# Ledger of designs, part 174: peptides against a protein of PDB entry 5H65

Target 1, 294 residues: chain A of PDB entry 5H65
Amino acid sequence: QYLERTPLCAILKQKAPQQYRIRAKLRSYKPRRLFQSVKLHCPKCHLLQEVPHEGDLDIIFQDGATKTPDVKLQNTSLYDSKIWTTKNQKGRKVAVHFVKNNGILPLSNECLLLIEGGTLSEICKLSNKFNSVIPVRSGHEDLELLDLSAPFLIQGTIHHYGCKQCSSLRSIQNLNSLVDKTSWIPSSVAEALGIVPLQYVFVMTFTLDDGTGVLEAYLMDSDKFFQIPASEVLMDDDLQKSVDMIMDMFCPPGIKIDAYPWLECFIKSYNVTNGTDNQICYQIFDTTVAEDVI

## One batch from the design tools (peptide; made by RFdiffusion4, then SolubleMPNN)

Design b2_p21_5_s3 (from b2_p21_5, 11 letters changed)
Fold by OpenDDE base, seed 1:
Structure b2_p21_5_s3 (fold): chain B 294 residues (1-294), chain A 21 residues (1-21)
Amino acid sequence: as target 1 above (294 residues)
Amino acid sequence: MERTSQEELEELQKIYQAFLK
């Protein structure tokens, strides 16, 4: 869809909803800290929530580690199990279940580990070595996902989360429905376990100024705007630097707005009603920004 | 003697290797 450029002063006078192409300077943006701009979004209920911090996860896994693995749930057609007692931490029991593919244990880089009683540190180390890890607990009749407040799947440095509101959890044996038990695609795992996966998104508010007017535009984007996945940025220093550089390019500190570069983007207007107040809001869409690479 | 986190990880790795044999 092609749109002609419209000045902000004209846009500010028009009714919603409409779509616009604009050329403006980024006067300011919020939040300023990158980690605060990364959220989890449910595609079903549209709830936005914070990405859990390491401290939050520590608590969850510590609590999980207080539970003893059920011996009756060890070694099924789906997985081979090993259990051991730590020599510290009052003899914590840890069970690891190695998911098989057609009855055969796959290569380490293709293997899914189910872990009971693991600490965050242990789980992270395992995910780095064995690629895919699911924190689980012993249910009444089967292994179950530990807690949707924690990742349902950890792959390398990527934590995959599910929506508590929209998910209807199923037991671990439902992984049998997956024909391919080597790739462990997050969406497939989620579907098998009745999880609605959350999406990492950048959430920001831009103040845009083209000299004719000023408006605020909302950004909610997963990987298009920066051409950087929101799901990876928190765990990758280079990606963080890239985002920071892009933002510094468009909104450089210490100089006047007259020297700022122009940003070309698409925005859409929409109506928001809060009680008796009707407000027109704006959202950025179908826009990609890039930093010059030397 | 108490096991470190690293030692526990190594133990898990050994367990995994045992399954491959």
Scores: peptide ipSAE 0.034, ipTM 0.700, DockQ to the pose 0.013; fails the geometry check
Fold by OpenDDE base, seed 4:
Structure b2_p21_5_s3 (fold): chain B 294 residues (1-294), chain A 21 residues (1-21)
Amino acid sequence: as target 1 above (294 residues)
Amino acid sequence: MERTSQEELEELQKIYQAFLK
């Protein structure tokens, strides 16, 4: 889109809502640590929550691994099952269910695995070899999603999460509603299982200064601003380094703001009511940072 | 049959291939 550049001093005088194109320096930003800036956002209830850490997932999967798979739920028209007992983990029962496409087991790169009793390590190994993995548990009459505190779908290194507030979980057999059981689109899987998928977002507050004024702008972005998916950054060291480099470039520590590069971006103003207080806030939108900014 | 985690995963892969036959 095209907008004329507006100085911050002019923006600060105007009523909301409006859209602006600005050129400003990034005086500061928060949070400073990348892992704190990556959140999960529900598009329905708009809650923001933390991405579970590895330790959190370990606990969930360890707890799940204490449960015994129900033999009655193995080998259905939807999936073929294999179960085994571990030697060195007090006889832990693990069941892997291979989801079939029209009664036929697909190739590994197209196959969805349902894992029951697996550890995080095992799940990660499987997710690197198969299309997708869903952590499950034995329900009363069917397999069910293990826990929305854990990913409902793992594809490679990408963990897909669902909203506990907005989701009404359905049993695994509802995957039968999917005509195509090879691509395993996360949104389709979520819909079949009654899950409202959460979105990975960068959540940051930028303090912008163009010499005429200073304002704080909110950034909630999934993949546009950095041209790096928030869904992948936590699992990729190179992507993390890239984001850090970008932020250090715009806001170098120990350097005076006069030497900071200019950031061109779009911001929109909006009204926020907090009790009896009304204030105008700003959000960055439709903005991609350029490497050659001056 | 009880297996180590590594053996289990390796066996799983073999079983998967067998399922395709």
Scores: peptide ipSAE 0.030, ipTM 0.668, DockQ to the pose 0.013
Fold by OpenDDE base, seed 3:
Structure b2_p21_5_s3 (fold): chain B 294 residues (1-294), chain A 21 residues (1-21)
Amino acid sequence: as target 1 above (294 residues)
Amino acid sequence: MERTSQEELEELQKIYQAFLK
């Protein structure tokens, strides 16, 4: 859709909701630290959550490791199981379940591993070696996802999370519904297990100034704005540097705003009610800035 | 002696290889 450029002073006088094309300078932004700007968003209930830190995950997996795998749940038509006993840590038992495709164990790079009792370190290393890993626990009748506070699927360095509020978890045997048990598409896994997957998003507040006015615009974007997936940025130093570079370009430290580059973007206005107070807010949408940096 | 995380991973890898046979 074609939108004519509108000065901020004019926008600030108009009622919401409306869409605008603007050209403004990024006076400032929050949060300043990239890791604080990456969050998890539920597309269904729209709840924003913090991405769990390693320490949080360590606790979850340590707690999971206190429970002994149920022998009755091993070796089904869906998976072959093996118990691994650690030499240390009081002989911790880890159940590894290798999901089969049509009764046949896939190649290591195609195999989904279900891990029961593994530590974060072990799980992460396994995901790098065997591609796909799901942390699980022994339920009453079947294996179940360990905890939605932890990833439901780890692929390489990518942690896939589900919404606790919106998910209705189903047992692991529901993976049988997947025709292809080699690719392990996160959305397909989520659907099979009754998980509403959370989306990694950049969440930032931009203070925009075009010389006629100043407004704050909210950014919630997964991969379009920076042309960098929010899902990958936390685990990739190069991507982090790229984002930092982009932000430094538009909002360089120690330089006067007069020298800042112009940012072209789309914003939409919307009404927010906080008690008795009505406020017009603005959100950036359908905007890519990375092309200007290359 | 306590095994390193790497040693533990290697054990898991051996488990997987056993299923491929």
Scores: peptide ipSAE 0.032, ipTM 0.679, DockQ to the pose 0.014
Fold by OpenDDE base, seed 5:
Structure b2_p21_5_s3 (fold): chain B 294 residues (1-294), chain A 21 residues (1-21)
Amino acid sequence: as target 1 above (294 residues)
Amino acid sequence: MERTSQEELEELQKIYQAFLK
């Protein structure tokens, strides 16, 4: 859609909701640290959540490792099971279930592993070697997802999370509903298990200045603004560097704002009511910085 | 000496290969 450029001073006087095209300099932004800007967003209930830290995951998996795998749930038509016994301390028991496709185990790069009692380190190693890993626990009658506070699926370095509020978990045997048991598409796995997948998003507040006025705009974007997926940035140093470079380009440290480049972007205004107070807020949308630098 | 995590992983991989037979 085409919109004429509007100066910030004019926008600040107008009622919401409206859409604008602007040209402004990025005076400042928050948060300054990239890891603080990456959040998880539920597309259904719209709740924003923090991405769990390694320490949080360690606790979850340590707790899971205190439970003994139920031998009655091993070796079903869906999966073959083996016990991995560690040599350290008491010899911790880890149940590994290899999901079959039509009764036959696929190649390792196509195989889904269900892990019961594994540590974060072990799970990560397995996810790098095999195609996909799901942390599970023994339920009353079937294997079940371990905990939605941890990833429901790990593929390589990507951790897939589900919404605790919106998900209605189903047992592992529901994976039988999947026709293709080799690719293990995250959305398909989530659907089979009753999980509402969370979306990785960049969440930032930009202070924009075009010389006529100053405006704060909210950014919530998964992969468009930076042309970098939020789902991968935390696990990739090169992607992190790229985001940092982009932000340093628009808001270079130790440099006067007069020397900053101009940013062209789209913003929309909207009303927010807090009690008796009405506030107009602004959000960046449909903007890619790589294309809007002048 | 206790087995390393890497050694444990290698053992698991061997188990997987056995399943394919």
Scores: peptide ipSAE 0.030, ipTM 0.676, DockQ to the pose 0.013

Design b2_p21_5_s4 (from b2_p21_5, 12 letters changed)
Fold by OpenDDE base, seed 4:
Structure b2_p21_5_s4 (fold): chain B 294 residues (1-294), chain A 21 residues (1-21)
Amino acid sequence: as target 1 above (294 residues)
Amino acid sequence: MERTPQEELEELQRIYQAFLK
């Protein structure tokens, strides 16, 4: 939908909710660090969460690796199992389950691995080699997802997370409900396992100035604004550099704002109630800046 | 080139053998 440009001074005087097209300079933004701007967002409860750090995952998987795989849960109609025993003093056992498609082991690029007792390093290596990996643990009667604090699905370098609050986890045998056991679409896997998948989002606050006024606009976007998926940026140095380049372009250090490029974007106003106080806030939407950089 | 199921298993074994050392 086409909107005429509205100066910020006019917007600041209007009631919410409304949608605007603006042309403004990015005076400043927060957070300044890219990794701090990437969050996990639940589409159901709308909670924003931090992306777990490697150290966090290491702890979770280390704890999981202390648990012995249940022999009774190996080699079902759904998966074939292989077990390795480490040579350490504790004799850590690692179980890998190959999910079958109609009783047949698929090709490596289509195979889903369930890993039990693996370390972060091992899981990452497997995900790089076999594409799709789910960290699991032995439940009472079936394999179960290890922990929603860790990815429920790892595909290459992409970690898919689920919402702890909104998810009602089901056992791994529920993957049987998937007709196609080769593509392993994250949303389908999540649905089968009762997981509400979290969405990677860029979360930033922009201070916008068009010379007539200044306003703060909230950015929560997964892949449109930078034309870079938030889900991939943390694991790709080139993508990180690209985002940094874009932000540096709009906010060049050591230069006066008069020399900043103009940013064209859409913003919507909305009302926020903080106790007894009503405030109008602004959010950027349906905006792509990457086209201006290319 | 896509790996066969047998190659997949062998590759996995090779990977974990490295971890077992």
Scores: peptide ipSAE 0.035, ipTM 0.694, DockQ to the pose 0.012
Fold by OpenDDE base, seed 2:
Structure b2_p21_5_s4 (fold): chain B 294 residues (1-294), chain A 21 residues (1-21)
Amino acid sequence: as target 1 above (294 residues)
Amino acid sequence: MERTPQEELEELQRIYQAFLK
């Protein structure tokens, strides 16, 4: 879709909602620290949530580990089970359920593990080795997802989260609805379990200046703007450095704005009511900085 | 020869045992 370039001074005088193509310099941005800009976004209720920290997850899994796995829920048509008793911690029991595909265990790299009673450290080790892991607990009649405050699926170093508000959790046996139980696509797992998956997003506020005016624009983007997935950046130092480099390129510290590069981007205006006040806000959309730098 | 489900389970269990300490 083609849009003509519009100067910021003209945009600032127009009613919302509208879409614009602009050419501006990034005067400043917030937050300055990358890890503060990564959030979880629900595509349905649109709430933004913080990505849980390791400490938060430790508490959740520690609490889960206080519960004893129900022996009646072991070894179903869906999964084969093994229980280990730790030598320490007064004999903590950990149950691992290996999900079968059509009654047959798949290859280890394709096998989904359900873990009951595991610590964060143990779960992370298993996810690195077996790729796909779901933290679970013993429900009344079936295994259930442990807690939506924790990942519903861990694949390698990627934690997949669900929305507490929009999800209607179903028991683990609903994974039977998946025809192929070797390719564990997060969206498919979420659908089977009644989870609305949250999306990792970069959330930033850009102050844009084209010499005719100054405008603050909101950025909420998963992977297009930086061409880097928000879902991976927190666990990858190289990706973090790349984002930092991009931001430093557009907004170099200690240099006057006159020397900043020009950024071409799309913004949309929208109305926001704050009490009795009606204000127009702006959001960046459909923009890739790698392609739009001039 | 492809591993049987039982063999696969046993192997996975052995592997996990190495991590559970």
Scores: peptide ipSAE 0.043, ipTM 0.733, DockQ to the pose 0.011; fails the geometry check
Fold by OpenDDE base, seed 1:
Structure b2_p21_5_s4 (fold): chain B 294 residues (1-294), chain A 21 residues (1-21)
Amino acid sequence: as target 1 above (294 residues)
Amino acid sequence: MERTPQEELEELQRIYQAFLK
């Protein structure tokens, strides 16, 4: 819907909720570091979570690697299994299960690997080579997802996470419900396994100034604002540089605000109750800025 | 890169052999 441009001074006097089109300068933003701006968001419970660091994942997979694969769960109608045993590291066993499509192993680009007992390094190597990987463990009756604190699916360099609160995990054999066992769409995998997938989002606070007033606006966006997916930015140096370039363009360091470019965007106001105090907050929506940088 | 199942298994073996040493 088309909105007329409204000065910030006028907006600051109005009650919420309302939608506005504004033209303002980006005086400042938080957080300043890109990796701190990328979060995981649950579409159901709306909790925001930090993206696990490599060190966090190392611990999870190291712990998982201390468990011995159950030989009774190998080689089912769903997957073919292969086991390796290390000579060192206390004889660690790694099980790899190759998921079949209609009883036949697919091509490498279509193959889903279930990894049991692998380290982060090993899993990353496999995901880069075989595309789709799920870290698993031996359950009582079936293979199960290893840990929702780790990715439930790794595709190349992309880590897909699930919400611990909203998910009700099902065993690996539930992948049989997928008619097509070659594409391995994250949402389909999540649905089959009872996982509510988390969404990568950029989370930032913008301080906007149009010369008539100053307000803070919240940004939570997955791929529209920068035209860059939040899910890919942490693993791609070029995408990171692009985001940094965009932010530097609108908020250049060492330059006075008078020389800043104008940012056109949409904001919506909403009421927030903080104890006994009611305040009006603002959120950026339906805004793309990447076109100004290309 | 498209590979046969046999090639996949061989590649996996090579990868793990490197890590198992």
Scores: peptide ipSAE 0.036, ipTM 0.697, DockQ to the pose 0.012
Fold by OpenDDE base, seed 3:
Structure b2_p21_5_s4 (fold): chain B 294 residues (1-294), chain A 21 residues (1-21)
Amino acid sequence: as target 1 above (294 residues)
Amino acid sequence: MERTPQEELEELQRIYQAFLK
């Protein structure tokens, strides 16, 4: 992929769509807060949505905890079940189902847990201990995913989400289609359950200035730009610091733009129709900036 | 049996081990 470097002033005069290689300074960027820049993106319908906050998840799981596990759905060929009653939570029933591999429970670090009635705190503790957890509820004839507004799979500190619009949920017994029930690859789990996985993405708007012109470029990237996965950054303080450091490097506070480093990147132009108005927009693509920083 | 959340977690760990037997 070879592109000649084009000055912004020339780009601003050209029709879309086109691809460019540019060298510019990052005058400013939005949003300024990292947590606001991390979104969930559907690869199918292309909808962007916010990553649920802890408070949002608390509500979902609290609601789920109001529903009692169906005793008839316990202990199938797929999983062994245990139910208990909480002491300090108004006696709510919690069910944990341990998914078996070929009829045998795997090691704890390889085991998938299905949980009914668990709180966010409990689920997080379980995911840290047992690695993989799926929040579920009792359906009519089988366990079902609790809510696509919550993670369909939690592995350690990583929350995997699905698209509510594009997913056609299937019951938990469809996990039987997985030959190996020990690795619990998120995409495989999603496929088995009819889930279209959402992708964590950094979403930012960069104001770029090369001295000849100024343009705004849109960034939507999962892991290439910062060489940091958007899926991990929210749960890792060190990764957050790294991203902040990168942004501060390119756009240092309290310093004049003349002293800013040059950013080399690829941008593509595209047409956007807003009513009767046609606008040319720009998006950053195939760009890595953190090679020398991380 | 009614348990605290902490006790429940500990019990889950014990239960898992029991299932492996």
Scores: peptide ipSAE 0.067, ipTM 0.727, DockQ to the pose 0.013

Design b2_p21_6_s1 (from b2_p21_6, 12 letters changed)
Fold by OpenDDE base, seed 2:
Structure b2_p21_6_s1 (fold): chain B 294 residues (1-294), chain A 21 residues (1-21)
Amino acid sequence: as target 1 above (294 residues)
Amino acid sequence: SRDSWLTEEEIKALETFLKLQ
């Protein structure tokens, strides 16, 4: 909805909650490194989480690889299984289960792989050749998702994560409930497996200055502000450069704030209680820089 | 750490906002 522009000095004197339209300059922002701003958030419990590092994933998959695939869970109506034995001293067993569509193996671009005992490197290689990969483990009666600390679904370079707190995991055979076993939409896969998918977001703190006052506002946005998906930026150098260029445009290094462009945006004020302290915080919302540059 | 910039207070503020939506 339309809001009249309000100077920051007036906003700073008002109680929360309220919504404002502002015109201000971006004096500074945190974090300075883009990769530090990308987080995961749950739409249900609203917790913020870090995107796991490669090292963390290595540990998870290494641990998973210590388990031997259960032969009785191979080759079901849902999937055909292939087993590999590595040439290393221990002879690691790796099971790859190719999910079938109505009993027929699909083409690679439509095929979902369930991988048991694979390393991160192996999983990534497979995700570049097939539609999707789910890391799994042998349960008592069925294959199960390996660990919600790792992606529940990998499509190309995109890692899809689920919320540990909100998810109630179901066995892999629940993929049978999917009518479409070719596109493997992440939300559909998540629903079938009882996963609450996490959302990638940019999390930043903006210091805004319009000459009348200065306030800090948080940015928590998936794809509106930069018109770039947070889910894709970590794995795409060009997108990273684009975000950097946008930030440099609004907050040019080495020049005075008087020369900064004006940013028009919407902010919401809200109350936050931390112990005995009550403070008013501000959040940017419904703002796209491409449309708000003045 | 990737989250070294993000204090516990800031996290609380962000999560509070999300809960208000």
Scores: peptide ipSAE 0.166, ipTM 0.662, DockQ to the pose 0.707
Fold by OpenDDE base, seed 5:
Structure b2_p21_6_s1 (fold): chain B 294 residues (1-294), chain A 21 residues (1-21)
Amino acid sequence: as target 1 above (294 residues)
Amino acid sequence: SRDSWLTEEEIKALETFLKLQ
């Protein structure tokens, strides 16, 4: 898939859609803050969503904690249940359901917990001790996922989200369909529960300048461009630092663009219609910065 | 608001529960 280098001035004169290889300097980029660039993308309906903030999750779990776990749904063939009551005057009840593998409770590092009434802090603490945590609520006949506005699965520091539009939620007992109840692969869990998982992506706008012209191109990438997963960067300070260093390398603060390094990348043009107006936009694709610095 | 039931004791209880079953 070889493409000759094309100057930006030539690209700006051509109709879309086309693919190009370019060599340009990164004059500027948006957003400047990394956390603002990370979004959730649905592979089915293609909607982009913001990653929920801690405050949003606190509200969801607080609301969930107002409901008492249904005793009738405890201790099934799929899971064993344990109940706690808080020591304050409210006496909040928390149910933890330990998912079994072939009727046997697994080791903690292989165990999936279903939690009713837990706070975000409590859930996060549990996710550091057990393989996975799913926030749930008592439905009419079975446990159900609490809310797709919150993670459907938490593994370590990774929050897995599902698309509200594309998902058709199924009850917790559908986890029985999983052959492997030890590894808890997020995609498998999602499939069993009727969830279309959202993908973490970096969404940025690059202003590129090769001396012949200036072009704005979008970056929408999950893990290729920086060789860092967007899914992990929000919870890892070292990864955030790495991305910042990469951006500072291409667009160093306090110096003139003449001293900027050259970036080689692939871009594709495409048409965007807005009523009667037609605009040509550009998107970076199949590019890794570590391989394209010259 | 963030009153937690989960102490080190509760964590140990959860882990023990898994081992006993």
Scores: peptide ipSAE 0.135, ipTM 0.742, DockQ to the pose 0.013
Fold by OpenDDE base, seed 1:
Structure b2_p21_6_s1 (fold): chain B 294 residues (1-294), chain A 21 residues (1-21)
Amino acid sequence: as target 1 above (294 residues)
Amino acid sequence: SRDSWLTEEEIKALETFLKLQ
């Protein structure tokens, strides 16, 4: 996409909607902390929500661990089941269901585990050894997803979440509809289970200044702006460092804005109505800055 | 519960289970 550069002072005088190419300095940005910028976004209802904290997940899985696996739901054509009992006073029972591919148990790197009664720590350990983990519970007639407030699928360090509003959950046996039971593509798993998957996004507000004017523009992007997936950044120290370096480059602390580097980007204007208030907002689009430091 | 069933030995057992099938 090609657009002529437009100074901010001219943009600020124009009606929306329009698209612009700009060259400006990043005077400031919010939020300052990376973990606060990472959100979950529903592509269907467009709800933005926070990524659950470890403490939140602990509570969910602890609650799930208080439930006893239903023996009637073990060992189906879809999965083979193993049961463990903890040595604590309550004797917590944990069920691990190994999903089969055409009746055959796959290798660990291709195996999906359904975990019933596991703690967050245990689930995380398993997700590092097997392809995927789904936290489940015993339903009335089948295994069911444990809780949409927790990940519906964990692959390595990646937690996949679903939208509570848009999802219509189906029982675990619907995984039978998947032809490929080895790769466990998150979108395919979600579709089988009636889940609308949430998307990890960076959500930030940039204050841009080109010397002629100042405007605020929103950034909502999954993986293009930083060339770093929002879904992975929270669990990877190197990726976090890279994002921090990028932001420090464009908005260096302790230095006057006159010495800041120029940022070239695309922004689009749009109208926002809130009651009697009419406001023009701006959003960054089709912009990549990672090549400057990565 | 503070008691974890999942030890390194248990993980190995799970992996072995898959290999034996």
Scores: peptide ipSAE 0.173, ipTM 0.766, DockQ to the pose 0.014
Fold by OpenDDE base, seed 3:
Structure b2_p21_6_s1 (fold): chain B 294 residues (1-294), chain A 21 residues (1-21)
Amino acid sequence: as target 1 above (294 residues)
Amino acid sequence: SRDSWLTEEEIKALETFLKLQ
């Protein structure tokens, strides 16, 4: 749909909700550090949460490693199991369950591993050798997802998370519902296990100035704005550099705003009530930034 | 944690396990 460009001074006088097309300079933005802008968003309940840090995951997996795998849950029609015992003083037991495709073990690049008792480091190493890894624990009658505070699925360097509020977890045997047990599509795995997958999003606040007025607008976007997936940027230095370059282009440090390039984007206004206080907020939507100065 | 069971040998064992069954 076509929207005519509206100056910020006019927008600031109007009631919400409305949609606008604007052309403005990015005076400033928050947060300044990329890793702080990446969040997890639930598409159902719309909660925003932080991406767990390595230290958080270490604790979860360390706790999981204190539980002994249940022998009765090993070697089902769905998976073949192998157990390792560490040679340290504690003798930690690690169970790796290799999910079969129609009763046949697939190649490593197609194989999903279910792991009990693995550390973050070990899980990450495995995710680089096999298609996917799911951290699990021994439940009462079946293997279960370890903890929604940790990834439910790890593929390479990508950590897939689920919403604690919206998910109704089902046991691992529900993976049987997947006809194709080679591709391990995250959404399919999530559906089978009753998980509402969280979405990686960039969450930022832009201060926009078009010379007629100044307006703060939020950005919450997964892959459109930068044309870079928020799900991949934290684990890819080149992508991080690209985002930094884009932000530096629109908001270059050490230079006056008069020299800033123009940013064209769409924003929507909406009403926000905090107790007795009512304010109009603005959200950037359906916008892709160009690498060229406009 | 500091204690790791997973060595290159263990990885090889895991991969071999998949191939042999």
Scores: peptide ipSAE 0.157, ipTM 0.752, DockQ to the pose 0.014

